# Peptides against a protein of PDB entry 6IDX: the designs that were tried, part 328

Target 1, 380 residues: chain A of PDB entry 6IDX
Amino acid sequence: KELAKLSADVTFATEFINMDGIIVLTRLVESGTKLLSHYSEMLAFTLTAFLELMDHGIVSWDMVSITFIKQIAGYVSQPMVDVSILQRSLAILESMVLNSQSLYQKIAEEITVGQLISHLQVSNQEIQTYAIALINALFLKAPEDKRQDMANAFAQKHLRSIILNHVIRGNRPIKTEMAHQLYVLQVLTFNLLEERMMTKMDPNDQAQRDIIFELRRIAFDAESDPSNAPGSGTEKRKAMYTKDYKMLGFTNHINPAMDFTQTPPGMLALDNMLYLAKVHQDTYIRIVLENSSREDKHECPFGRSAIELTKMLCEILQVGELPNEGRNDYHPMFFTHDRAFEELFGICIQLLNKTWKEMRATAEDFNKVMQVVREQITRA

## One batch from the design tools (peptide; made by RFdiffusion4, then SolubleMPNN)

Design b2_p29_1_s3 (from b2_p29_1, 20 letters changed)
Fold by OpenDDE base, seed 4:
Structure b2_p29_1_s3 (fold): chain B 380 residues (1-380), chain A 29 residues (1-29)
Amino acid sequence: as target 1 above (380 residues)
Amino acid sequence: SELEERRFKKRKKLMEKAAKERAEEIKKR
C-alpha cells in the first residue's frame, strides 16, 4: 500500500527502479502465489505500484514476460475476480497495447472482445470505462486487415446493445472519463468510413456502374419485370437512361459515375444512396419520384443532395479526426443502430427534402438549403 | 480516486499519441 502510493512520486520511482524493484513486482505477479495472507489485497497494491512505476516512462513495457501477460490476461478473463485486481489488470493491458505493437499482438491472442463485453455488463462505471478503454486500445492498434473485424465486432448488435443499455442508458450519470472513452470509440468507428469517403468511383468498373443502375431500377422500374432483356434499342435506352439520371438529380446526367469521382465523399455517398434504396425503399422512391415529377423548377436534385449531404455529415461527425484527449462529446444515437451512419443519412436526406420544399428552393438556392440543413443537424 | 483520475489523464495522452502514430503510418502507405 505504501509502495503503491510512493510509486506515484518520480524520485521514489527512479530509486526503486534502479533497485530492480519492478522486476520483483513482475515476479510476484508471475508466481501466482495464492498462499500469501491477504493475497488479493497484496496483488492489487502490487499491480498499482507496477502501473504507477511504468507510467513514469522510465522502463519499457516490452520488459514484461509472456507469463506476466498471461497472468494479467487471466485476471481479466476469469470469472469472479476481485474488482480491484480486474480494474488494474484492464489498465495494465490497455497500457501494454498502447505502448507496444508486440504486446498488442500477444494480448490480442489471449483476450477476445467477447471477454471484455462481460465487464461492460457490471454496475461499476470504472470497470466499464477500463473495459472500453482496452477495447479502444485494441481497435486503435489493430492492423488494417483486422480493423474491419473489430468494426464488425462493434457493429455486432450485442456489443452495441450492451454499451447502449448498460453504459449510456445506465442508472448513473456518465462520468467524464467514460464520456471520453465513448467519444474515442465513436471516433474510431467513424474512421472506418474514411476509406469509402476517400475512395473515388471508377467509371469503368462495371460493378460500380451496376450500383447506379440499381438505383435507377429501384426508382423507376420497381413495377417492371426484370425479364426485359437488353433488346436491340441501345440508343433509345441510352437516351432514356440520361433522362432517368436527370430525374435522379445527378449533376452528370450522361455518366452519373463522374459525380462520385470527387473525394470526399467518394463512394461513401453511393453506399448511403444504395442503403437508402434497399433498406428504406419506400422513402427513397418517394423522394426521387416527388422531385422527378416537378415541372416548377422546385425539384430537389436527389443525387447531388445525397453527395453533398454525405460530405456534410462527414464534416459534422469529423470523419478521419484523431481521438483528442480533451474531448468527451459522443452521440448516443450511433449506439442505437449497427448502420447508424446510413440511418442518420436517411433521416437527414428527408430533412433536406423537407427543408427544400419549405424554402421553395430552386437549384440556385442549393447552398442556402444545405446551410440551413447543417444548422438543423448541428442543433439536434 | 485521485490516483485513478491521474491514470486516466496519462492514458488519454497515450491514446492520442498512439492515434497520431497510426495516422502517420497510414499517410506513409
Scores: peptide ipSAE 0.285, ipTM 0.848, DockQ to the pose 0.855
Fold by OpenDDE base, seed 3:
Structure b2_p29_1_s3 (fold): chain B 380 residues (1-380), chain A 29 residues (1-29)
Amino acid sequence: as target 1 above (380 residues)
Amino acid sequence: SELEERRFKKRKKLMEKAAKERAEEIKKR
């Protein structure tokens, strides 16, 4: 107990480390010997002292043995471990993962995300905070090949739903540290969108052109049998498509693929449009047809609006930014749906269309409408 | 506790450092 308290002092820590004191603490953990009276209390203080000593940065985290890692991982994996030991064990593992890629690899072999999820289903907010912190550390340090797998494991309805139900919708106020960990998790999740946001459309890729054609088909041909596309010559078909792409509100009516060559938002805007068209088809068709049937200069250009809205949402959500130590701003909505970004886009595009109508906007007012919509989104 | 707050503050800085290191590794590929 006194050692754990004194270990916070850098002078004491330096002297104790020079006396190989940290090696003695590691050996106590490695031994796993339950022979001592008050073993749990002694172990909790040992782990506290170890953390405080290592937090001075005097000793490399790579000094720890595989036996030590296995013991700490064992305390996280055992259901009947003292809460005090569990909390410190989660904190040690987080620190190991963050400080060493070699330790990350070893820990990722010993601990499953499922085991960490079990520690979110508890009434103790401190345990939940340390569990999310370790999840965030593992997510951050995951190699690119495993990052998508981990993202998929986090995108598993289970982790998101557990965080929503047991953390966010809990009958207790969220502490600042939990809010920060939820923010970090959100940032790391949004960074998965960065690749799509920075992916330019290839105007020569037929598969990508077929997605734009599918947007046209859903908007205008949803009730028309594709067999009734009259065999009118290739030029009449091109002219028809140019009209349809104008009605969809693309900037380039001849080749809408060119509108997706700008990064950001690149292909992410097309992903959002396709999601809206497939998942919220009635909303998509309504937005497109309400504007395509206008003969007045008050048409809301859907294609242009969707691209600029996607870019604006990326800016608001800071897609591609690193987690900042001073921030704790998380959005509970992002824990309500698996495709929360696309759902947010679907809400915001309806808001944009409504705001455009209310302002009686023209194409010249486009930037003013976007500014009003930005203010509405950032105040919500 | 004040001790826990200090620990979390150190780890938040370490998280930011690790994120920067990752971003630099990605830029070198």
Scores: peptide ipSAE 0.283, ipTM 0.846, DockQ to the pose 0.866
Fold by OpenDDE base, seed 2:
Structure b2_p29_1_s3 (fold): chain B 380 residues (1-380), chain A 29 residues (1-29)
Amino acid sequence: as target 1 above (380 residues)
Amino acid sequence: SELEERRFKKRKKLMEKAAKERAEEIKKR
C-alpha cells in the first residue's frame, strides 16, 4: 500500500527501480502464488505500484516477460477476479498495447475483443471505461491486415448494442473519461470510411460501372419485368442511358463514373447511393422520380447532391481525424446501427430534397442549399 | 481517485501519440 502510494513520486520511483524493485514486483505477479493471506489486496497494490512505476517512463515496457503478460491477461479473462485487480490488469494491458507493438502482438494472441465485451456488461463504469480503452488501444495498434477484423468486431451488432444498452443508456451519467473513450471508438470507426472516401472510381472498371447501372435500374426499371430488356440497338441504348443519368442528376450524363473520380468523397458516395437504393428503395425511387419528372428548373440533381452531401458528412464527422486527448464528443446515433453513416446519409438526403423544394432552388442555388443543410445537420 | 485521473490523463496522451505514429506510417505508404 505504501509502495503503491510512493511509486507516484518520481524520486522514490527512480530509487526503487535502481534497487531492482520493479523486477521484484513483476516476479510477484509471475509467480501467481495465491498462498498469502490478503493475496487479492496485496496483488492490487502490487499492480498499482507497477503501473505508477512504469508511468514514469524510466523502464521500457518491453522488459516484461511473456509469463507476466499471461498472468495479467489471465486476470482479465477470469470471470471471478477481484474488481480492483481487473481494473489494474486492464490498465496494464492498455499501457502495454500502446507502448509496444511487440507487446500488442503477444496480448492480441492472449485476449479477444469478445472477452473484453463481458467487462462492458457490468454496472461499474470504471471497468467499462478500462475495457473500452483497451479495445481502442487494440484497434489503434492493429496492423492493417487485422484492422479489418477489429473493424468487423466493432461493426458487430453485439459490441455496439452492448455499448448502447450498458454504457450509453446506462442508469449512470457518462463520466468525462467514458465519453472520451466513446469518442475515440467513434473516431476509429469513422476512419474505416476514409479508405472508401479516398478511393477514386476507375471509369474503365466495368464492375464499378455496373453499380451505377444498377442505380439506374432500381430507379427506372424496378417495376419493369426483366424480360423486356430493351433489345434496341447499342446507340439508342446509350442515348437512353444518357437521359436516365441526366434524370438521376449526375454531372456527367455520358459517363457518370467521372463524378466519382474526385476524392473526397470518391467511392463512399457511390456506397451511400447504393445503400439507399437497396435498403431504402422506396425512398430512393421517390426522390429520383420526384426530381426526374420536373420539367421546371427546380429539379434537385440527386447524383450531384449525394456526392456533395457525402463529402459534407465526411467534413462534419471529421472522417480521417486522429483521436484527440481533449475531445469527448461522441454521437450516440452511431451506436444504434451497423451502417449508421449510410443511415445518416439517407436522413440527410431527404432533408436536402425537402430544403431544396422549400427554397424553390435551381441549380444555381446548389451551394446555398448545401450551406442551409449543413447548418441544419450541425444544429441537430 | 486523483491517482486514476492522473493515469487516465497519461494514457490519453499515450493514445494520442500512438494515433499520430500510426497516421505517419499510413502517410509513408
Scores: peptide ipSAE 0.278, ipTM 0.844, DockQ to the pose 0.874
Fold by OpenDDE base, seed 5:
Structure b2_p29_1_s3 (fold): chain B 380 residues (1-380), chain A 29 residues (1-29)
Amino acid sequence: as target 1 above (380 residues)
Amino acid sequence: SELEERRFKKRKKLMEKAAKERAEEIKKR
């Protein structure tokens, strides 16, 4: 206990480290010897002292043995561990992951996100905070190839649900530290959209063009019996599609693919449009047809609006921003659905369409409508 | 506790550092 308190002092820490004191602490953990009276209390103080000593940055985290890592991971994976040991073990793992990529690799082999989710199902918000902090560390340090897989994993879907139900909707007020960890998790989740946001559409990619054609098909052919295949004239078909792309509100009616060459929002706008069209088909068709039937210049250009809204949402959500130590603003809505960004887009595009109607907007008012919508989104 | 607050502050800084390092690695590709 005294050692743990004194370990916060840099002068004491320096002297204790020079006496190989930290090595003694690591060996105590590595030994796993439960034979000592007050083992749990001693271990809790040992882990506290170790963490405080390491937090001075005098000793590299890479000095820890694989046996030490396994013992600490063992305290996190065991169901009947003292809360004080669990908290310190989570904090040590977080620190190891953040300080060393080599330690990250070793820890990622010893623990799963599923094991960490179990620590979110408790009433202790401190344990929940340390568990999310470790998840955030693992998410941040994960290789790029594994980030998307980790985000798409059932474990992450379950993680969001558990966070929503046990943390956000819990019977306890969210503390500043938990709010910060939720913010970090949100930032790391939104950063997965950055790739798509910065991906330009290739106008020559047929698969990407087929998505735009599918948007047209869902909007205009969903009511048309497939028997009215428009006659064989390639030019009449092109002219028809140009009209349809105009009705969809694309800026480039001839080649809508050109509207997705601007980054941001690049392909992310097309992903949002396709998600809306497939998952909320009735909403999509309604929005498109309500505007396509207008001859009064008060039509809301859906395609342009969807692109600019996606860009605006990326700006509001600060997609690609790094986690900041001073921030604690998180959006509970992003824990309600596994496709929360696309669902937000679906809500916001309806809001935009409503706002456009209420303002009796024309194409000249587009920027004013977008500004009003921005204010509405940022106040919600 | 004051000790926990200091620890959280240190880890938040470490997270920000690690995020910057990651962003630099991505920019070098």
Scores: peptide ipSAE 0.291, ipTM 0.850, DockQ to the pose 0.894

Design b2_p29_1_s4 (from b2_p29_1, 22 letters changed)
Fold by OpenDDE base, seed 4:
Structure b2_p29_1_s4 (fold): chain B 380 residues (1-380), chain A 29 residues (1-29)
Amino acid sequence: as target 1 above (380 residues)
Amino acid sequence: SELEKKRFEKRKKLQEEAAKKRKEEIEKR
């Protein structure tokens, strides 16, 4: 107890470290010796002293043994651990992950995001904060090959619903630190969209062209069997498709793939359009057909609008931006759905279409409509 | 506690540094 208090002093810490005192603390954890009276209290103070000593930055985190890591991970994975030990163990794991890529690799083998979910299902906001902070650390340090696995873990309805129900909608005010960790988690989640946002469409990729054709099919041929292979397109069929792509509101009516070569929003706009067309088919068809049947020059160009809206949403949500230490703003809405960005797009495209009609807009008013929609979204 | 506040401030900085490194790795590909 006294050691834990004194370890906050840099002078004491320096002398204690010079006397190999930190090695003694690590060995005490490694031994796992439950034979001591008040073991839990002693361990909590040991872990406190260890954290305070390491927080001085005198000793590298890489000095810790695999046995030490396994013991600390064990305290986090065990269902019946004292809150005081759990809190310190989460803080140690977080610090190890943030300070060392080598330690990240070892920790990522010993713990899963799934095990951390149990620590979100508590009334203690400090434990919840450390659990989210550790998740954020794991996400930040994940190599590219594991980023998709982390993305999938966040997309898991369970983690998202637990954060929403037990953290965000908890009966306690959200403290500044929790708000910041939720902000960081949100930024990291939005950064998963960056790859698609920066992916240019290849006009020669048949699979990508087939998606654009599927958008046309869903809008205009919803009752026709997909059996008409796009094979021998007579000149009449090519001319028909050009008309259909004009009705869809693409800028390039001959080759709509060219509209997705600009980054941002690149392929992310096509992903949003396809999601809308498949998941909200009635809404998609309604928007497209309402505008395609207009001969009054008040048609809202869906394809162009969807692309520019996707870009605008990326700007509003700061997709690809780094988490800033001074920010704590998060959107609870993004914890309500696994595909929350695409759902937001689906809401905003309806808002855009409504605003276009209310303004009696023409193609010349496009930028003005987008500005009004931006103001509406940022005030909501 | 004052100690927790100090730890939280250190965390924020380390998270930002980790994010910077990740961005640099992505931009180099």
Scores: peptide ipSAE 0.404, ipTM 0.894, DockQ to the pose 0.887; fails the geometry check
Fold by OpenDDE base, seed 2:
Structure b2_p29_1_s4 (fold): chain B 380 residues (1-380), chain A 29 residues (1-29)
Amino acid sequence: as target 1 above (380 residues)
Amino acid sequence: SELEKKRFEKRKKLQEEAAKKRKEEIEKR
């Protein structure tokens, strides 16, 4: 107890470290000997002293043994651990992950995001904060080959729902520290969109072209019996498609694939369109047909609008930006749905289409409509 | 506690540094 208090003093810490005191503390943890009276209290103070000593930055985190890591990870994995030990163990693991890539690799073998999710279900906001911070640390330190696994774990409905229900909708006010960790987590989530946002469509890739064709099919052929394969000659078919792509509001109605070669938003715009068309088919068809039947020059170009809206949403959400230490703003909405970005796109494209009609816009007003829509989205 | 506040501030910086390193690694590929 006194050691834990004194370890906050840099002079004491320096002397204690010079006396190999930190090595003694690590060995006490490594021994795992539960035979001592008040073991839990003693261990909690030992872990506190260890953290305080390490916080001075005199000793490298790489000094810790694999046995020490396993013992600390064991405290996080045990459901009946003392809350005081758990909190300190989470803080130690987080510090190890953030300070050392070598320790990250060892820790990533010993703990799972699933184990950390269990610590989010508690009413203790400090435990929740350390658990989210450790998830963020693991996500930040994940090598590229493991980043997709972390992304998938983060994209899991379970993690998002638990954060929403137990953290965001908890009966306690969210502290600034928790708000920052939720912000960081959200930034890291949006950065998963960066790859698609920066992926150019290959106009020669038939599989990607088939997605554009599927958008056409859903809009115009949804009521047509699939048995009526249009047996019309290749030229008539090509001319028909050019008309359909014009009605869809693509800028390049001859080769719509060219509209997705610009990054940002690249393929992410096509992903949003396809999501809208598949998940909100009635909304998609309505938007397309309402504009495709207009001969009054007040048609909203859906394809162009969807691309520019996707780009705008990426800008508003700061997709690909680094988490800033000074920010704590997070959007609870993004924890409500697994495909929250695509759902937001679906709401915003309807807002855009409505705003276009209300403004009686033409193609010349496109940028003005987009500016009004930006203001509407940023005020919501 | 004041100690926890210091830890949280240190965490924020380490997270930002980690994010920066990640971005630099992505941009080099």
Scores: peptide ipSAE 0.405, ipTM 0.895, DockQ to the pose 0.884; fails the geometry check
Fold by OpenDDE base, seed 1:
Structure b2_p29_1_s4 (fold): chain B 380 residues (1-380), chain A 29 residues (1-29)
Amino acid sequence: as target 1 above (380 residues)
Amino acid sequence: SELEKKRFEKRKKLQEEAAKKRKEEIEKR
C-alpha cells in the first residue's frame, strides 16, 4: 500500500527501479501464490505500484515476461476476480498493447474481444471504460492482416448491442473518459470505410460494371432474374442501357463506371447504392422511378446525388481522420445497426430527394440542394 | 481519481500516437 503510493513519485520510482524493485513486483505476480492471507489486496497494491512505476517511462514495457502477461490475462478472463484486480489488469494490458508491438502480439494470443464483452455488461463504468480502451488499443495496434478480424468483431451485433444497452443507454451519465473511448471506437470504425472511399472503380473491371448493371436491373427489371443479365449487349442494348443510366442520374450515362473513379468517395458510393437497392428495394425503386418519369427538368439525378451524398457523409463523419485526444463526441446511432453508415445514407438520400422536390430544384441548383441537406444533417 | 485522470490523459495521447503511426504505415505502402 505504501509502495503503491510512493511509486507515483519519480525520485522514489527511480531508486526503486535501480534496486530491481519492478522485477520483484513482476515475480510476485508471476508466482500466482494464492496461499497468502489478503492475497487479493496485496495483488491489487502490487499491480498499482507496477503501473505507477511503469508510467514514469524509465523501464521498457518489453521487460515483462510471458508468464506475467499470462497471469494478467488470466485475471481478465477469470469471472471471479476482484474488481480492483480486474481494473488494474485491464489497465496493464492496455498499456502493454499501446507501448509495445511485441506485447500486442502476445496479448492478442491470450485475449479475445469476446472475453472483453463480459466486462462491458457490468454496472461499473470504470471497468467498461478500461475494456473499451483495451479494445481500442488492440484495434490501433492490429496489423493489416488482423484488422479485418477486428472489423468483424466490431460488426458483431453482440458487441454493438452491449455497448448501446449497457454503456450508452445505461442508467448513469457517461463520464468524459468513456465518451472519449466511444469516440475513438467510432473513429476507428469509420476508418474501416476509408479503404472503399479511396478505392477507384476500374471502368474495365467487369465485376464492378456488373454491380452498376444490377442497380439498373433492380430499378427497371425488378422481376427479372439477375443470372440472365448478359454482360455483352448488342448496340441496341448498349443504347438502352445508356437511357437507363441517364434515368438513374449518372453524370456519365454512357459509362457510369467513370463516375466512381473520383476518390473520395470511390467505390463506397457504389456500395451504398447497392445496399439501398438490395436492403431497401422499395425505397430505391421509388426514388429512381419518381425522378425518371419527370419531364419538367426537376428530376433529381440519383447517381450523382448518391455519390456526392456519400462524399458529404464522409466529410461530416470525418472518415479517415485520426482520433483526437481533445474530442469526446460520438453518435449513438452508429451503435444501433451493423450497417449504420449505409442506413444513414439511406435516410439521407430520402432527405435529399425530399429537399430537391421542396426546392423545385433543377440540375443547376444541385450544389444549393447539397448545402441545404448538409445543414439538415449537421443539425439533426 | 486524480491518478485515473492522469492515466486516461496519457492513454489518449498514446492512442493518438498509435493512430498516427498506423496512418503513416498505411501511407508508406
Scores: peptide ipSAE 0.402, ipTM 0.893, DockQ to the pose 0.871; fails the geometry check
Fold by OpenDDE base, seed 3:
Structure b2_p29_1_s4 (fold): chain B 380 residues (1-380), chain A 29 residues (1-29)
Amino acid sequence: as target 1 above (380 residues)
Amino acid sequence: SELEKKRFEKRKKLQEEAAKKRKEEIEKR
């Protein structure tokens, strides 16, 4: 206990480290010897002293043994561990991940997504904060190729709904530290959209062109009785598709793929459109057909609107920005659904379509409508 | 506790530094 308090002092820490004191603490953890009276209290103070000593940055985190890592990971994985040991063990793992890429690799092998999520399902907000902080550390240190897989693994274990129910909708006020970790998690999750936001459509990629064709099919062929597939010749089909792409509100109605060559929002806009068309098909069809049947020049161009709205949402949500230490603002809505960005897009595209009608807008008013919609979204 | 606050402030800085390093690695590719 006294050692744990004194370890916060830099002078004491330097002297204690010079006496190999930190090695003694690591060996105490590695031994796992449960035979001592007050073992849990002693271990909690040992882990506190270890953290405070390492926090001076005098000793590299790479000094820890694999046995030490396994022992700490064991405390996080065991269901019947003292709360004080669990909290310190989560903090140690977080610090290991943040300070060492080598330790990240070892910890990522020892800790499961399910174990981390189990520590969110508790009433202790400090444990929840350390668990989210460890998740954030793992996201920060994960290789780019593994980051999406890790996000998918958390989604499969209902991370967002668990955070929503056990943290955000908990009976306790959210502390500033938890709010910051939720903000960081949100930023890191939005940054998974950055690749798609910066991916240009290849107009020669047939698979990407087939998605645009699927948008047309869902809008126009899903309401048509399957019997009236017009067997009309190849040229009439091309002219028909050009008309359909105009009714969909693409800027380039001859080659809609060209509308997705601008980054941002690149392919992310097409992903949002396809999500809307598949998941909210009735809403999609209604928006498209309501505007396609207008002859009054008050048609809202869906394709153009979807692209510019996706770009605007990326700007509002600061997609691709780094987490800032001074921020603690998070959107609770982002924890309501695994595809929260695409769901937000689906809400906002309906708002845009409504606002367009209320303003009696024409194509010349497009930027003015987008500005009004921006103000509406940022005030909500 | 004051110790927990100090630890949390240090964490925020380490997270920002880790994020910055990651961005710098992406920008170098």
Scores: peptide ipSAE 0.421, ipTM 0.899, DockQ to the pose 0.905

